Peptides against a protein of PDB entry 6RO1. Designs and how they scored, part 6

Target 1, 216 residues: chain A of PDB entry 6RO1
Amino acid sequence: LGKEIEEYIHKPKYCLPFLQPGRLVKVKNEGDDFGWGVVVNFSKKSNVKPNSGELDPLYVVEVLLRCSKESLKNSATEAAKPAKPDEKGEMQVVPVLVHLLSAISSVRLYIPKDLRPVDNRQSVLKSIQEVQKRFPDGIPLLDPIDDMGIQDQGLKKVIQKVEAFEHRMYSHPLHNDPNLETVYTLCEKKAQIAIDIKSAKRELKKARTVLQMDEL

## One batch from the design tools (peptide; aimed at target 1 S106)

Design b1_p9_7_s3 (made by RFdiffusion4, then SolubleMPNN; from b1_p9_7, 3 letters changed)
Fold by OpenDDE base, seed 5:
Structure b1_p9_7_s3 (fold): chain B 216 residues (1-216), chain A 9 residues (1-9)
Amino acid sequence: as target 1 above (216 residues)
Amino acid sequence: MPIYLKFYE
């Protein structure tokens, strides 16, 4: 259900009005989870679809992200990689395709006007960490209906299912179980494994399709 | 409306 919501949120027609400087956004590129970053700017690029020759606008958002120091040394040739969990990393302005935004927060930060100095970029990381401390249950998201004004009936049905699930979860007798935290942690791990299996199956299907094309 | 957070040193 969360992934189904993401498929609406990352569409330019919905998210562009909310990509103002200082907006907190979550960035994920395939297996690379950058976590929460801050929007610096966005731009519209002219793009030509490879197969149709049609003009398709490409939207690029510049996001301040915590990157590994190792990836920065090769930044001229390689894409930035997220900092490892135990790594401090370095905050860098990374151009990100808008469809790689996995979440958009209702929170906006004040950011330094000049992000060229490392200290100014690193100050934004401190601000993100302070937001995370203030919201221990997670950084608040934009409501796709009430805040973003998405009127799609498919999304409304997804939201209704989420709300019904949450209501059932909170009304369940296990909600008062002293082992609830352990149960939640196990459920989250199981959900992540299910996502990873689904992703691996999609990649395998793509690889098989490519192999079939090379054999023709 | 967006939540604006300003952190003072």
Scores: peptide ipSAE 0.130, ipTM 0.798, DockQ to the pose 0.076
OpenDDE base, seeds 1, 2, 3, 4: peptide ipSAE 0.195, 0.033, 0.045, 0.162; ipTM 0.834, 0.682, 0.750, 0.819; seeds 1, 4 fail the geometry check

Design b1_p9_8 (made by RFdiffusion4)
Pose (drawn by RFdiffusion4):
Structure b1_p9_8 (pose): chain A 194 residues (1-46, 58-67, 79-216), chain P 9 residues (1-9)
Amino acid sequence: LGKEIEEYIHKPKYCLPFLQPGRLVKVKNEGDDFGWGVVVNFSKKSLYVVEVLLRCAAKPAKPDEKGEMQVVPVLVHLLSAISSVRLYIPKDLRPVDNRQSVLKSIQEVQKRFPDGIPLLDPIDDMGIQDQGLKKVIQKVEAFEHRMYSHPLHNDPNLETVYTLCEKKAQIAIDIKSAKRELKKARTVLQMDEL
Amino acid sequence: PSDIFVPPP
């Protein structure tokens, strides 16, 4: 579901109008993410590209690392979430100290909103009048309710058990696909003709 | 839009 919502938000017809300088954006590509960042501007490429400050062809910052902000161009279809907040940015972003200042400014925004950095309502704000997105958002609130209700959500060992479950779940996916091709390969193809 | 503007500290 989360990914499905991102695809609606990826549509440039819907998200480009809200990519004003200083907008907070979360980016993820093929798995790894950079946390949150701020946009500077955007233009066409070659698809659209926006230059965004992120924590880090570079890779994202690790959890233990304090991080160093760097501006990088990214494709628009790599934005997972867009916020209602537009934090002020310096005019000349070339200095390192200013880049750290922006990192500290967002650290203060995250504090002003411990419930989470507010996101744009894709309907009330972004204007996605598509009916499919309605049923998606409904399933999200319902499954989030199911998640926090699960006895394991609060358990500190949840991440330890969740990984063993993830591993055991992937092994099972292999067995399914492997059996699937086996049932095909083992099949005699010309028996119906006979 | 429900935009929130945050000044510099």

Design b1_p9_8_s1 (made by RFdiffusion4, then SolubleMPNN; from b1_p9_8, 5 letters changed)
Fold by OpenDDE base, seed 1:
Structure b1_p9_8_s1 (fold): chain B 216 residues (1-216), chain A 9 residues (1-9)
Amino acid sequence: as target 1 above (216 residues)
Amino acid sequence: MNLIYIPPP
């Protein structure tokens, strides 16, 4: 359900109006979770699909992200890596494809006018940490319907399912069970297995469709 | 720390 919401919010047609300088965003890339960063700016790059000649605009957002200092030494050729949990890290401006935004916050920070000095970038990290301290249950998200104005009926159905699930979860007699965490972990594992079975069935169906196309 | 809650436009 969260991933299904992410598939809507990272679409340029919905998120671009909210990518103002200082907006808090969460960035994930191929298993690398950078956590919360701050938007500096965005740009639209014209790209042409090599096979169709169709204009496929690439949207790049520059985000201040907490990067590993080790990854910065190889900065000429390697993608920035997220700081380790125990590492302070260094705040860097990283160009990120807009579809790698996993969350967008309602929170917008003031950022220094000049982000070239390390101290100015690290001051933004202190600001993110203060926001996280103020919101122990998590940094507030933009509402995809009320804040982002997404009218997609698919998203509305996803939200209704989330709300109905949360309501059933909190109204469940086991909510006061001291074994709730174990039951939750088991239910979450079962839900993840069900998602993985559904994804594997989709991939198998795609692979079988490709195999059937090769047999035709 | 001025948290500007910027409502959506």
Scores: peptide ipSAE 0.119, ipTM 0.757, DockQ to the pose 0.149
OpenDDE base, seeds 2, 3, 4, 5: peptide ipSAE 0.147, 0.077, 0.131, 0.087; ipTM 0.780, 0.776, 0.765, 0.794; seeds 2, 4 fail the geometry check

Design b1_p9_8_s2 (made by RFdiffusion4, then SolubleMPNN; from b1_p9_8, 4 letters changed)
Fold by OpenDDE base, seed 1:
Structure b1_p9_8_s2 (fold): chain B 216 residues (1-216), chain A 9 residues (1-9)
Amino acid sequence: as target 1 above (216 residues)
Amino acid sequence: SNLIYVPPP
């Protein structure tokens, strides 16, 4: 169910309007989870499919990501690797295909105008860490319907299934359907993520009140 | 738009 929502949000048709500089996004490439990064810019590349002559536009987003320092030494041929959990890492601007965005936050950071200096890139990591500290239950996501305006009936059915499942979990805890456990753990994680989005939206209302109080 | 701007630390 999380993956099904990801399949909608990473589509250029839906996500491009939200890929402004400073937008928090989560990047995952196969086995490599970079976690949360910050959008710098995006570009459209014209690609022509070799067999059909059809224009297949590629969308590339430049994202500041926490990369392993070891991966930076082989600069010519190897894709950047995510920093290890215990590693400080280094913030690098990485070109990412838009379909590799696993999440888009409602949070947008102020970023330095010049990201060439290492210190300016590392200041953005401090900003991400401060956001993570303010949202212990997780960085708030854009709502696919309310914020992103996705009208797709497939997505609405997925969300309705999640909500109906959450409602069933709360109303009937005792149905031991063994195939439900994997869906239950995913929907409990999603219900918890939705509650955490709602609590994070409340904490964000509090943090907006605190940020508005810090601006007052 | 639920855009939240977080100032630089």
Scores: peptide ipSAE 0.194, ipTM 0.835, DockQ to the pose 0.680
OpenDDE base, seeds 2, 3, 4, 5: peptide ipSAE 0.079, 0.037, 0.110, 0.040; ipTM 0.779, 0.729, 0.786, 0.762

Design b1_p9_8_s3 (made by RFdiffusion4, then SolubleMPNN; from b1_p9_8, 6 letters changed)
Fold by OpenDDE base, seed 5:
Structure b1_p9_8_s3 (fold): chain B 216 residues (1-216), chain A 9 residues (1-9)
Amino acid sequence: as target 1 above (216 residues)
Amino acid sequence: SNLIEIPAP
């Protein structure tokens, strides 16, 4: 289910409009989970498939990622590796294929204009950590339908299946209640209220963050 | 604060 949603979100036709500088994105390459990074820019590269002559455009996003210092020593020959959990790491601009974006956040950061200085790159890590402290239940995601405008019926069916599965997990203790419909309506209302409270807490936190920006 | 939550492009 989560992977099936990812297969839509990372498609260039859907995600490219949201890959502005400062956008928080999650990067995963095979076994390497970089976690949350920040978009610097993206580029379209014309690629010709060697076997078909078909133009298959490659989309590369430059992302500030927390990399292992050990991988940076070998950076002339090897791809950057994610920092170990207990490692401080170093923030590096890494070219990432757009299909390696496992998540896109609604959050954007102001980034330094010059990312060549190490201190400017490390300041972005402090900003990511501040966002994570602000969102203890996880960094907010773009909604694939409401925020990203994805009209694909396959995605809508996956989301409905997730919602129906979540609803079944919350209703499983209640399968013996003859008031199932009332409990379903209360669970849907509670899920909707939880979404609305999470949305309202985000709006109130946006308003408070904007107000704190006018006081700083 | 350099944090802005922007769901739209």
Scores: peptide ipSAE 0.047, ipTM 0.788, DockQ to the pose 0.168
OpenDDE base, seeds 1, 2, 3, 4: peptide ipSAE 0.038, 0.036, 0.037, 0.038; ipTM 0.748, 0.753, 0.745, 0.767

Design b1_p9_8_s4 (made by RFdiffusion4, then SolubleMPNN; from b1_p9_8, 6 letters changed)
Fold by OpenDDE base, seed 2:
Structure b1_p9_8_s4 (fold): chain B 216 residues (1-216), chain A 9 residues (1-9)
Amino acid sequence: as target 1 above (216 residues)
Amino acid sequence: MNLIEIPAP
């Protein structure tokens, strides 16, 4: 289910409008999970398919990622590796193919104009960590239908299956809980808060009002 | 460092 959604959101026709400088994105390359990084820029490169001579455009996004210090020494010849859990690592601008984006956040950060100084790059890591503290249940994602505007019927069927699975997963343990009414009232309040947040986000979208949270 | 939530392009 999650992987099936990723197959839609990482497609250039859907994600490119959202790859603005400062956008939070997750990067995963096979076994290498970089976690959350920040978009610096993107580029379209002309590529020629070897068998047809057809122009197949490659999309490369430069993402500021937390890399191992070993990746810095071999930067000319080796792919960047994610920092180990116990390692401090270093924030590096890494060229990433757009299909390696596993998630796109609704969150966009201000980034320093000059990312050449190490301190400027490390300041962005502090900002990502502050966002993660504000969202203990996880950094908010762009809605693939409502925010990204994906009209694909395959995606709509995947989302309906996720919603139906979540609903069953919540309803099964509830049938045996003596606090069922209290849990239902909390779930209804959470659902109403989610609707109110979604309506407020839609009004904000219409108003083009950047809600700058002034407290950061 | 200002956090901006951008729900759309």
Scores: peptide ipSAE 0.055, ipTM 0.809, DockQ to the pose 0.160
OpenDDE base, seeds 1, 3, 4, 5: peptide ipSAE 0.038, 0.048, 0.050, 0.049; ipTM 0.735, 0.794, 0.800, 0.793

## One batch from the design tools (peptide; aimed at target 1 F18 R23 S106)

Design b1_p10_1 (made by RFdiffusion4)
Pose (drawn by RFdiffusion4):
Structure b1_p10_1 (pose): chain A 194 residues (1-46, 58-67, 79-216), chain P 10 residues (1-10)
Amino acid sequence: LGKEIEEYIHKPKYCLPFLQPGRLVKVKNEGDDFGWGVVVNFSKKSLYVVEVLLRCAAKPAKPDEKGEMQVVPVLVHLLSAISSVRLYIPKDLRPVDNRQSVLKSIQEVQKRFPDGIPLLDPIDDMGIQDQGLKKVIQKVEAFEHRMYSHPLHNDPNLETVYTLCEKKAQIAIDIKSAKRELKKARTVLQMDEL
Amino acid sequence: PEVQFDEGPF
C-alpha cells in the first residue's frame, strides 16, 4: 500500500506544483533511502529532476553516522513522500556550514512534530481525484490500526523475530516459484492432443 | 538562529 500511494504522488501532474524551494521530501530508490531532504529547484531532464539536499552517485548516511548534507539531482519518480512544511534555506548553499545549518533546521522541525513530519493530503491538497487512491488510503488506516493492535508491535524483540520471519518467508517464496516451474517442466505437453 | 518555515500546500 505504501508503495502504491507513492506512485500517485510520483505523477508529475500532481506533485510538481508543490516542489517549491525548501519543501521537505523523502526519497527512496531501489531500497536504500536518504531520510528527509529539502528541494532547491526543479527542471526537465534528458522525466523530471529536482535538486535536493540529503543526508549521505553517493549513498545515504548510515545510522551511526552524524551525516553530511549534500545537494544532488534526483528523478521525480524517486520521491516517496512530500510534506506540508517548507523550511527556509540560505541563498548561497555553496558553503558546508550552511549545509549543516539546514541539517540542524530540519532537526528542529522533526522536534516541533514528534507525531511525524506532516504530509500533503493527496486529495485535499494535491488534487488526486482518482477513485483508486481512495480505497488505498482506506486500507492503510485499517492496516495501521491492525498493526498497532498486534501484541508484538510493542515487544522490543519484534525486530529480532520480524527478521527471522522475513527470512523464513522468502525461503517459502522460492519453494512456491520453484514448484511452479517444476509442475510446468514435469508436465507432458501433448497429452490433450492425444 | 531561529528556525523559520511556512506550512501548507503554498

Design b1_p10_1_s1 (made by RFdiffusion4, then SolubleMPNN; from b1_p10_1, 6 letters changed)
Fold by OpenDDE base, seed 1:
Structure b1_p10_1_s1 (fold): chain B 216 residues (1-216), chain A 10 residues (1-10)
Amino acid sequence: as target 1 above (216 residues)
Amino acid sequence: MEVRYTEGAK
């Protein structure tokens, strides 16, 4: 259901008005999850679809993202990579296609006017981290209906399903209904499996990094 | 650390 909502919010027709400087956004590109970054600006680029010759405008948003230091060395030729979980990383302004935005926050930071100095960029990371501390349940999202004004009936149906599901989850008194424990256990198992897959991928990446260090 | 931000659509 969250993915279904994402399919609406990342569309330029809906999200562009909310990509103001300082807006917190999540960026995900395939397997690369950058997490929360900050919008710097956006631009419309003319693109011609190779197959139809139709003008298909590309929307590029410049987002200040936490990047791996390794990716910065070849920044002219290689796409930025997200910082590793155990890495401090460095904040870089990265051009991102708008459809790669996985979430848009209601939070808009005051950002330095000049982001050329590293210290100014890193200060924004500290700001993001402080915001995260203030929102222990997660950084708040823009409401797609109330904030973003999306009127699509498909989205409304998705939200109704989410609300109905949440209502059912919360309205069932956490009484010993063995079925709820099973769903929670399944959700916890799925979350644990996701954590285990993430840990296994981290271990595999560490093992690859160690293997790459042993090959050096 | 004091962080200044706004919250909302605008």
Scores: peptide ipSAE 0.452, ipTM 0.926, DockQ to the pose 0.674
OpenDDE base, seeds 2, 3, 4, 5: peptide ipSAE 0.437, 0.435, 0.419, 0.439; ipTM 0.927, 0.926, 0.921, 0.925; seed 2 fails the geometry check

Design b1_p10_1_s2 (made by RFdiffusion4, then SolubleMPNN; from b1_p10_1, 6 letters changed)
Fold by OpenDDE base, seed 1:
Structure b1_p10_1_s2 (fold): chain B 216 residues (1-216), chain A 10 residues (1-10)
Amino acid sequence: as target 1 above (216 residues)
Amino acid sequence: MEVKYKEGAK
């Protein structure tokens, strides 16, 4: 259901008005999860679809993202990579296609006017971390209906399903239905399995990185 | 650290 909502919010027709400087956004590119970054600006680029010759405008948002220091060395030729969980990383302004935005926050930071100095960019990371501390349940999202004004009936149906599901989860006293404990245990197990798969993939990637370092 | 931010669509 969260993914279904994402399919609406990342569309330029809906999200562009909310990509103001300082807006917190999540960026995900395939397997690369950058987490929360900050919008710097956006631009519209003319693109011609190779197959139809039709003008398909590309929307590029410059987002200040926490990047791996390793990816910065070859920044002219290689796409920025997200900082590893155990890495401090460095905040970099990265051009991102708008459809790669996985979430848009209601929070808009005041950002330094000049982001060329590293210290100014790193100060924004400190700001993001402070916001995260203020929202222990997660950084608040823009409401797709109330904030973003999306009127799509498909989205409304998705939200109704989410609300009905949440209502059912909260209206059943968690303590008395043995089936809910089983569902929670299954959801926790599934979440733990997802974490374990992610950790195993990280370990495999670390092992591959170590193997690549041993081959160097 | 006091972080200044605003919340909302605008």
Scores: peptide ipSAE 0.408, ipTM 0.915, DockQ to the pose 0.684
OpenDDE base, seeds 2, 3, 4, 5: peptide ipSAE 0.407, 0.396, 0.390, 0.362; ipTM 0.918, 0.915, 0.913, 0.908

Design b1_p10_1_s3 (made by RFdiffusion4, then SolubleMPNN; from b1_p10_1, 5 letters changed)
Fold by OpenDDE base, seed 1:
Formats: sequence, C-alpha cells, structure tokens
Structure b1_p10_1_s3 (fold): chain B 216 residues (1-216), chain A 10 residues (1-10)
Amino acid sequence: as target 1 above (216 residues)
Amino acid sequence: MEVRYTEGPK
C-alpha cells in the first residue's frame, strides 16, 4: 500500500509544486537508500524517447544527500552512493530524477544560501538529525490528498484501504493486552512453522520429482 | 541545536 502511494507522489504532475528549496525528501535508487535529504532546486530537461522520438521532459531535482566518501572521489564519473550505516558520510548536492523520490515531507528546512562550503552542507545534516529527534514516530509526510491535492480515484481507494487497515490494527482487542508480546511471539512462531511446512513441502515435492525421475 | 523549519505544502 505504501508502494502504491509512492507511484503517485513521485509523478512530476503531482510532486513538482512541492519541491521547494529546503523540502525534506527521501531518495531511493534501486538498492541504494539515501534516506532523508533536502531539496536544493529542480530543473526540467528536454529528453527524446529513443523508441518514439517524442519529447519526454526529464525532471531533475538537486537534493542534498548523505553520501559515502568513497563515491565523492569519482563524483564526476560515478553515481553518488549512500553513506553506510557505520559511516559519517558527507552531504553532497546530487542530481536526482524526480521519480526516485520515495517520500515528500511536510517539513521544509531553512537552508544556507551557499552550499559550496562543506560546513554549510554538514549543518543541514545536523538539522535533519534534529528534525528526526523532534519526530520520534518518523518525519511527517505530505498528505497526498489534503496537501498535494491529488484527485486520482485510485489513490483515494488506496488511502481508504490503509485507513481501514490501521483502524482494524488499532481496534484489535489484543492491542492493549499486557500479554501482547507473548501473543506476538506465538504468532511469529506459528508463521515460521507455516513457512517451514511450505518449504518442507517444496523440498518433498522436489525429492519426489527426483525419485520419480530415478524410477523412470 | 535550534533548527528552523516550516511545515506544510507551501
């Protein structure tokens, strides 16, 4: 459901008005998760689709991201890589295709006007970390309907499903059960047993297939 | 540390 929402919010027709300087955004590129960064600016680039020859505008957002120091050495030739969890990293302005934005926050930081100095860029990281401390349940997101004004009926249905799911989860009688931890442990064990049974059945089927092949 | 930010779509 979260992924389905992402399919809407990363579309230029919806997100561009909210990519103001200082806007907190999450950037994810395949296996590379940069986490929260800060929008610096965006630009529209002309692109021609190779298959149709049609003009397809490419939207690039410059985002200040925490990058690995290793990626900085080859920044001219190699794509930036996210800082490792155990690495301090360095904040760099990275050009990002808009469709790689996985989330857009309601939070908009005041950022330094000049981001060329390393100290100014690193100060933004400190600001992000401070915001994260202020929001222990996570940095707040723009509401795709109320804030972003997306009118798509498909999205509305997704949100309704999310709300219904959350309501069911929080209205569950076990939510306030002091034995919740025990119940969760039992449920996890049951789920693991079910997985183990399924895997064992697959192995048995494979073994039978092999046995049948040996008898043939 | 004091951080300055706004919250909202604008």
Scores: peptide ipSAE 0.515, ipTM 0.936, DockQ to the pose 0.784
OpenDDE base, seeds 2, 3, 4, 5: peptide ipSAE 0.495, 0.509, 0.502, 0.508; ipTM 0.935, 0.936, 0.936, 0.935; seed 4 fails the geometry check

Design b1_p10_1_s4 (made by RFdiffusion4, then SolubleMPNN; from b1_p10_1, 5 letters changed)
Fold by OpenDDE base, seed 1:
Structure b1_p10_1_s4 (fold): chain B 216 residues (1-216), chain A 10 residues (1-10)
Amino acid sequence: as target 1 above (216 residues)
Amino acid sequence: SEVRYTEGPK
């Protein structure tokens, strides 16, 4: 369901008005998760689809991202890579296709006007980290309906499902049970037993099939 | 550390 929401918010027709300088965004490229970065600028580029010859505009957002130091050495020729969890990394302005935005925050930072100095870029990382400390439950997201104004009925249905699911999870009487860990362990054991029974039944069916084959 | 930010769509 979260992924389904992401499929709406990363569309240019919805997200472009909210890509102001300083906007916090998450960037993910396949297996590379950059986490939270900051929008610097965006541009529209003309592109021609190679197969149809149709004009397909490409939207590129420049995002200040925490990158690995190794990726800096060949930054002109190689795609930026995210900093490793154990690495300090370095903040760099990376051109990102807009569809690679996995989340858009309601938070918009005041950023330095000149991001050429390393110290100015690193100061933004400190700001992101401070914002994260202020939001222990996670950096707040723009509401796709109330903030972003998305009117798509499909999205509304997704949100309704998410809300219903969350309500069911948090209204469950076991949610605040001090024995929750014990209950989870028992449920996992029960689930494992059910799997084992199903596997045993399959094996028994196979054995019966073999026995029937031997009787034929 | 003091961080300056706004919240909202604007």
Scores: peptide ipSAE 0.542, ipTM 0.939, DockQ to the pose 0.771
OpenDDE base, seeds 2, 3, 4, 5: peptide ipSAE 0.526, 0.541, 0.536, 0.528; ipTM 0.937, 0.938, 0.938, 0.938

Design b1_p10_2 (made by RFdiffusion4)
Pose (drawn by RFdiffusion4):
Structure b1_p10_2 (pose): chain A 194 residues (1-46, 58-67, 79-216), chain P 10 residues (1-10)
Amino acid sequence: LGKEIEEYIHKPKYCLPFLQPGRLVKVKNEGDDFGWGVVVNFSKKSLYVVEVLLRCAAKPAKPDEKGEMQVVPVLVHLLSAISSVRLYIPKDLRPVDNRQSVLKSIQEVQKRFPDGIPLLDPIDDMGIQDQGLKKVIQKVEAFEHRMYSHPLHNDPNLETVYTLCEKKAQIAIDIKSAKRELKKARTVLQMDEL
Amino acid sequence: PEVEFDEGPF
């Protein structure tokens, strides 16, 4: 569901109008993410590209690392979430100290909103009048309710058990696909003709 | 510097 919502938000017809300088954006590509960042401007490429400050062809910052902000161009279809907040940015972003200042400014925004950095309502704000997105958002609130209600959500060992479950779940996926091809390979193809 | 920002779609 989360990835499905992102695809609606990726549509440039819907998200480009809200990519004003200083907008907070979360970006993820093929798995790894850079946390949150701020946009500077955007233009076409070759698809659209926006230059965004992120924590880090570079890779994202690790959890233990304090991080160093760097501006990088990214494709628009790599934005996972967009916020209602537009934090102020310096005019000349070339200095390192200003880049750290922006990192500190967002650290204070995250404090002013411990419930999470507010996101744009894709319908009330972004204008996605598509009916499929309605049913998606409904399933999200319902499954989030199911998640926090699960006895394991609060358990500190949840991440330890969740990984063993993830591993056991992937092994099972292999067995399924492997058996699928086996049932096919083992099949005699010309028996219906006969 | 103080932290300032705007909120909302515009």

Design b1_p10_2_s1 (made by RFdiffusion4, then SolubleMPNN; from b1_p10_2, 6 letters changed)
Fold by OpenDDE base, seed 5:
Structure b1_p10_2_s1 (fold): chain B 216 residues (1-216), chain A 10 residues (1-10)
Amino acid sequence: as target 1 above (216 residues)
Amino acid sequence: MEVKYTEGAS
């Protein structure tokens, strides 16, 4: 169900208006999960479909991503790879096809005007990490309907199914199995966390608060 | 660095 929602949000017709500089996005390319990065800019590239000769525009977003140092050495010939969990890595501006965006946050960061210096790029990583600390349950996402304005009936049906599933999962009376209680309590906590995240997201959206990261 | 929470495209 999460993947089905992703199939909507990564479509250029829906996501392009939200790819402003500083927007937090998740990038995933097959088995490579880069996690959260920051949009620098996007561009439309002319492409021609090989079979029809029809114009098929490619949308490329430049995203500041945490990359492995090993992949950067081969960056001229090889695609960037995500930093390992135990690796410091290095923040690099990576051109990413828009359909590889797995999530879009409601959070935007102020980014340095010049990203050529390594220190400026690494400062953005510190800012991402600080945002992650503020949101232990996950960085807030744009709502595909309320924020992104997607009116597709297919998406609405998917969301209704997710909500119904979540409701059923939490409304089922905890059968007296003590092990089930622990799982349900964890699920209820996860649901409450999801609700609290949604509420916190709504409050943060309403507040339109510019949080100075340097003061927090 | 400042963090701005933005609703949608605004």
Scores: peptide ipSAE 0.025, ipTM 0.679, DockQ to the pose 0.357
OpenDDE base, seeds 1, 2, 3, 4: peptide ipSAE 0.025, 0.025, 0.033, 0.023; ipTM 0.677, 0.680, 0.715, 0.668; seeds 2, 3, 4 fail the geometry check

Design b1_p10_2_s2 (made by RFdiffusion4, then SolubleMPNN; from b1_p10_2, 6 letters changed)
Fold by OpenDDE base, seed 5:
Structure b1_p10_2_s2 (fold): chain B 216 residues (1-216), chain A 10 residues (1-10)
Amino acid sequence: as target 1 above (216 residues)
Amino acid sequence: MEVRYTEGAE
């Protein structure tokens, strides 16, 4: 359900009005999770669709992201990589395709006008960390309907499902159980075992089918 | 650095 919501919010027609300088956004690129960064600006680039030759505008947002020091600075050829959990990393302005935004916050920061100095960029990281401390349950997100004004009925249905699920979760008798963490761990293990059993049964069925074909 | 909360597009 979260991924389904993401498919709406990262569309330029919905998110561009909210990509003001200082807006907190999450960036994910395939297996690379950069976490929370800060919008610096965005631009529209001319592009041609490879398959149709039609003009397709490409929207690029410059986002200040915590990157690995192993990433080449200002390299046009090498993509930036997120900082590892065990490293400090360095805040860098990275051009990001808008569809790679996984979340948009209702929070905006004041950012330095000049981001060329490393100290100015690193100061923004400190600000992000301060925001995270203020929101231990997670940085607040823009509401896709109330804040972003998305009218899509598909999204409304997804949101309704999420709200219904959350309501059931918070009203569940185990929600305030002091052993909740233990119960969750056991449930996760049980779920994994169920997946493994299902996979093993599928493989067994395939193997039996092959044996039957060889006997014919 | 000051934190601002936005209700929508500005």
Scores: peptide ipSAE 0.026, ipTM 0.677, DockQ to the pose 0.446
OpenDDE base, seeds 1, 2, 3, 4: peptide ipSAE 0.028, 0.025, 0.027, 0.024; ipTM 0.694, 0.683, 0.698, 0.676; seeds 1, 2, 3, 4 fail the geometry check

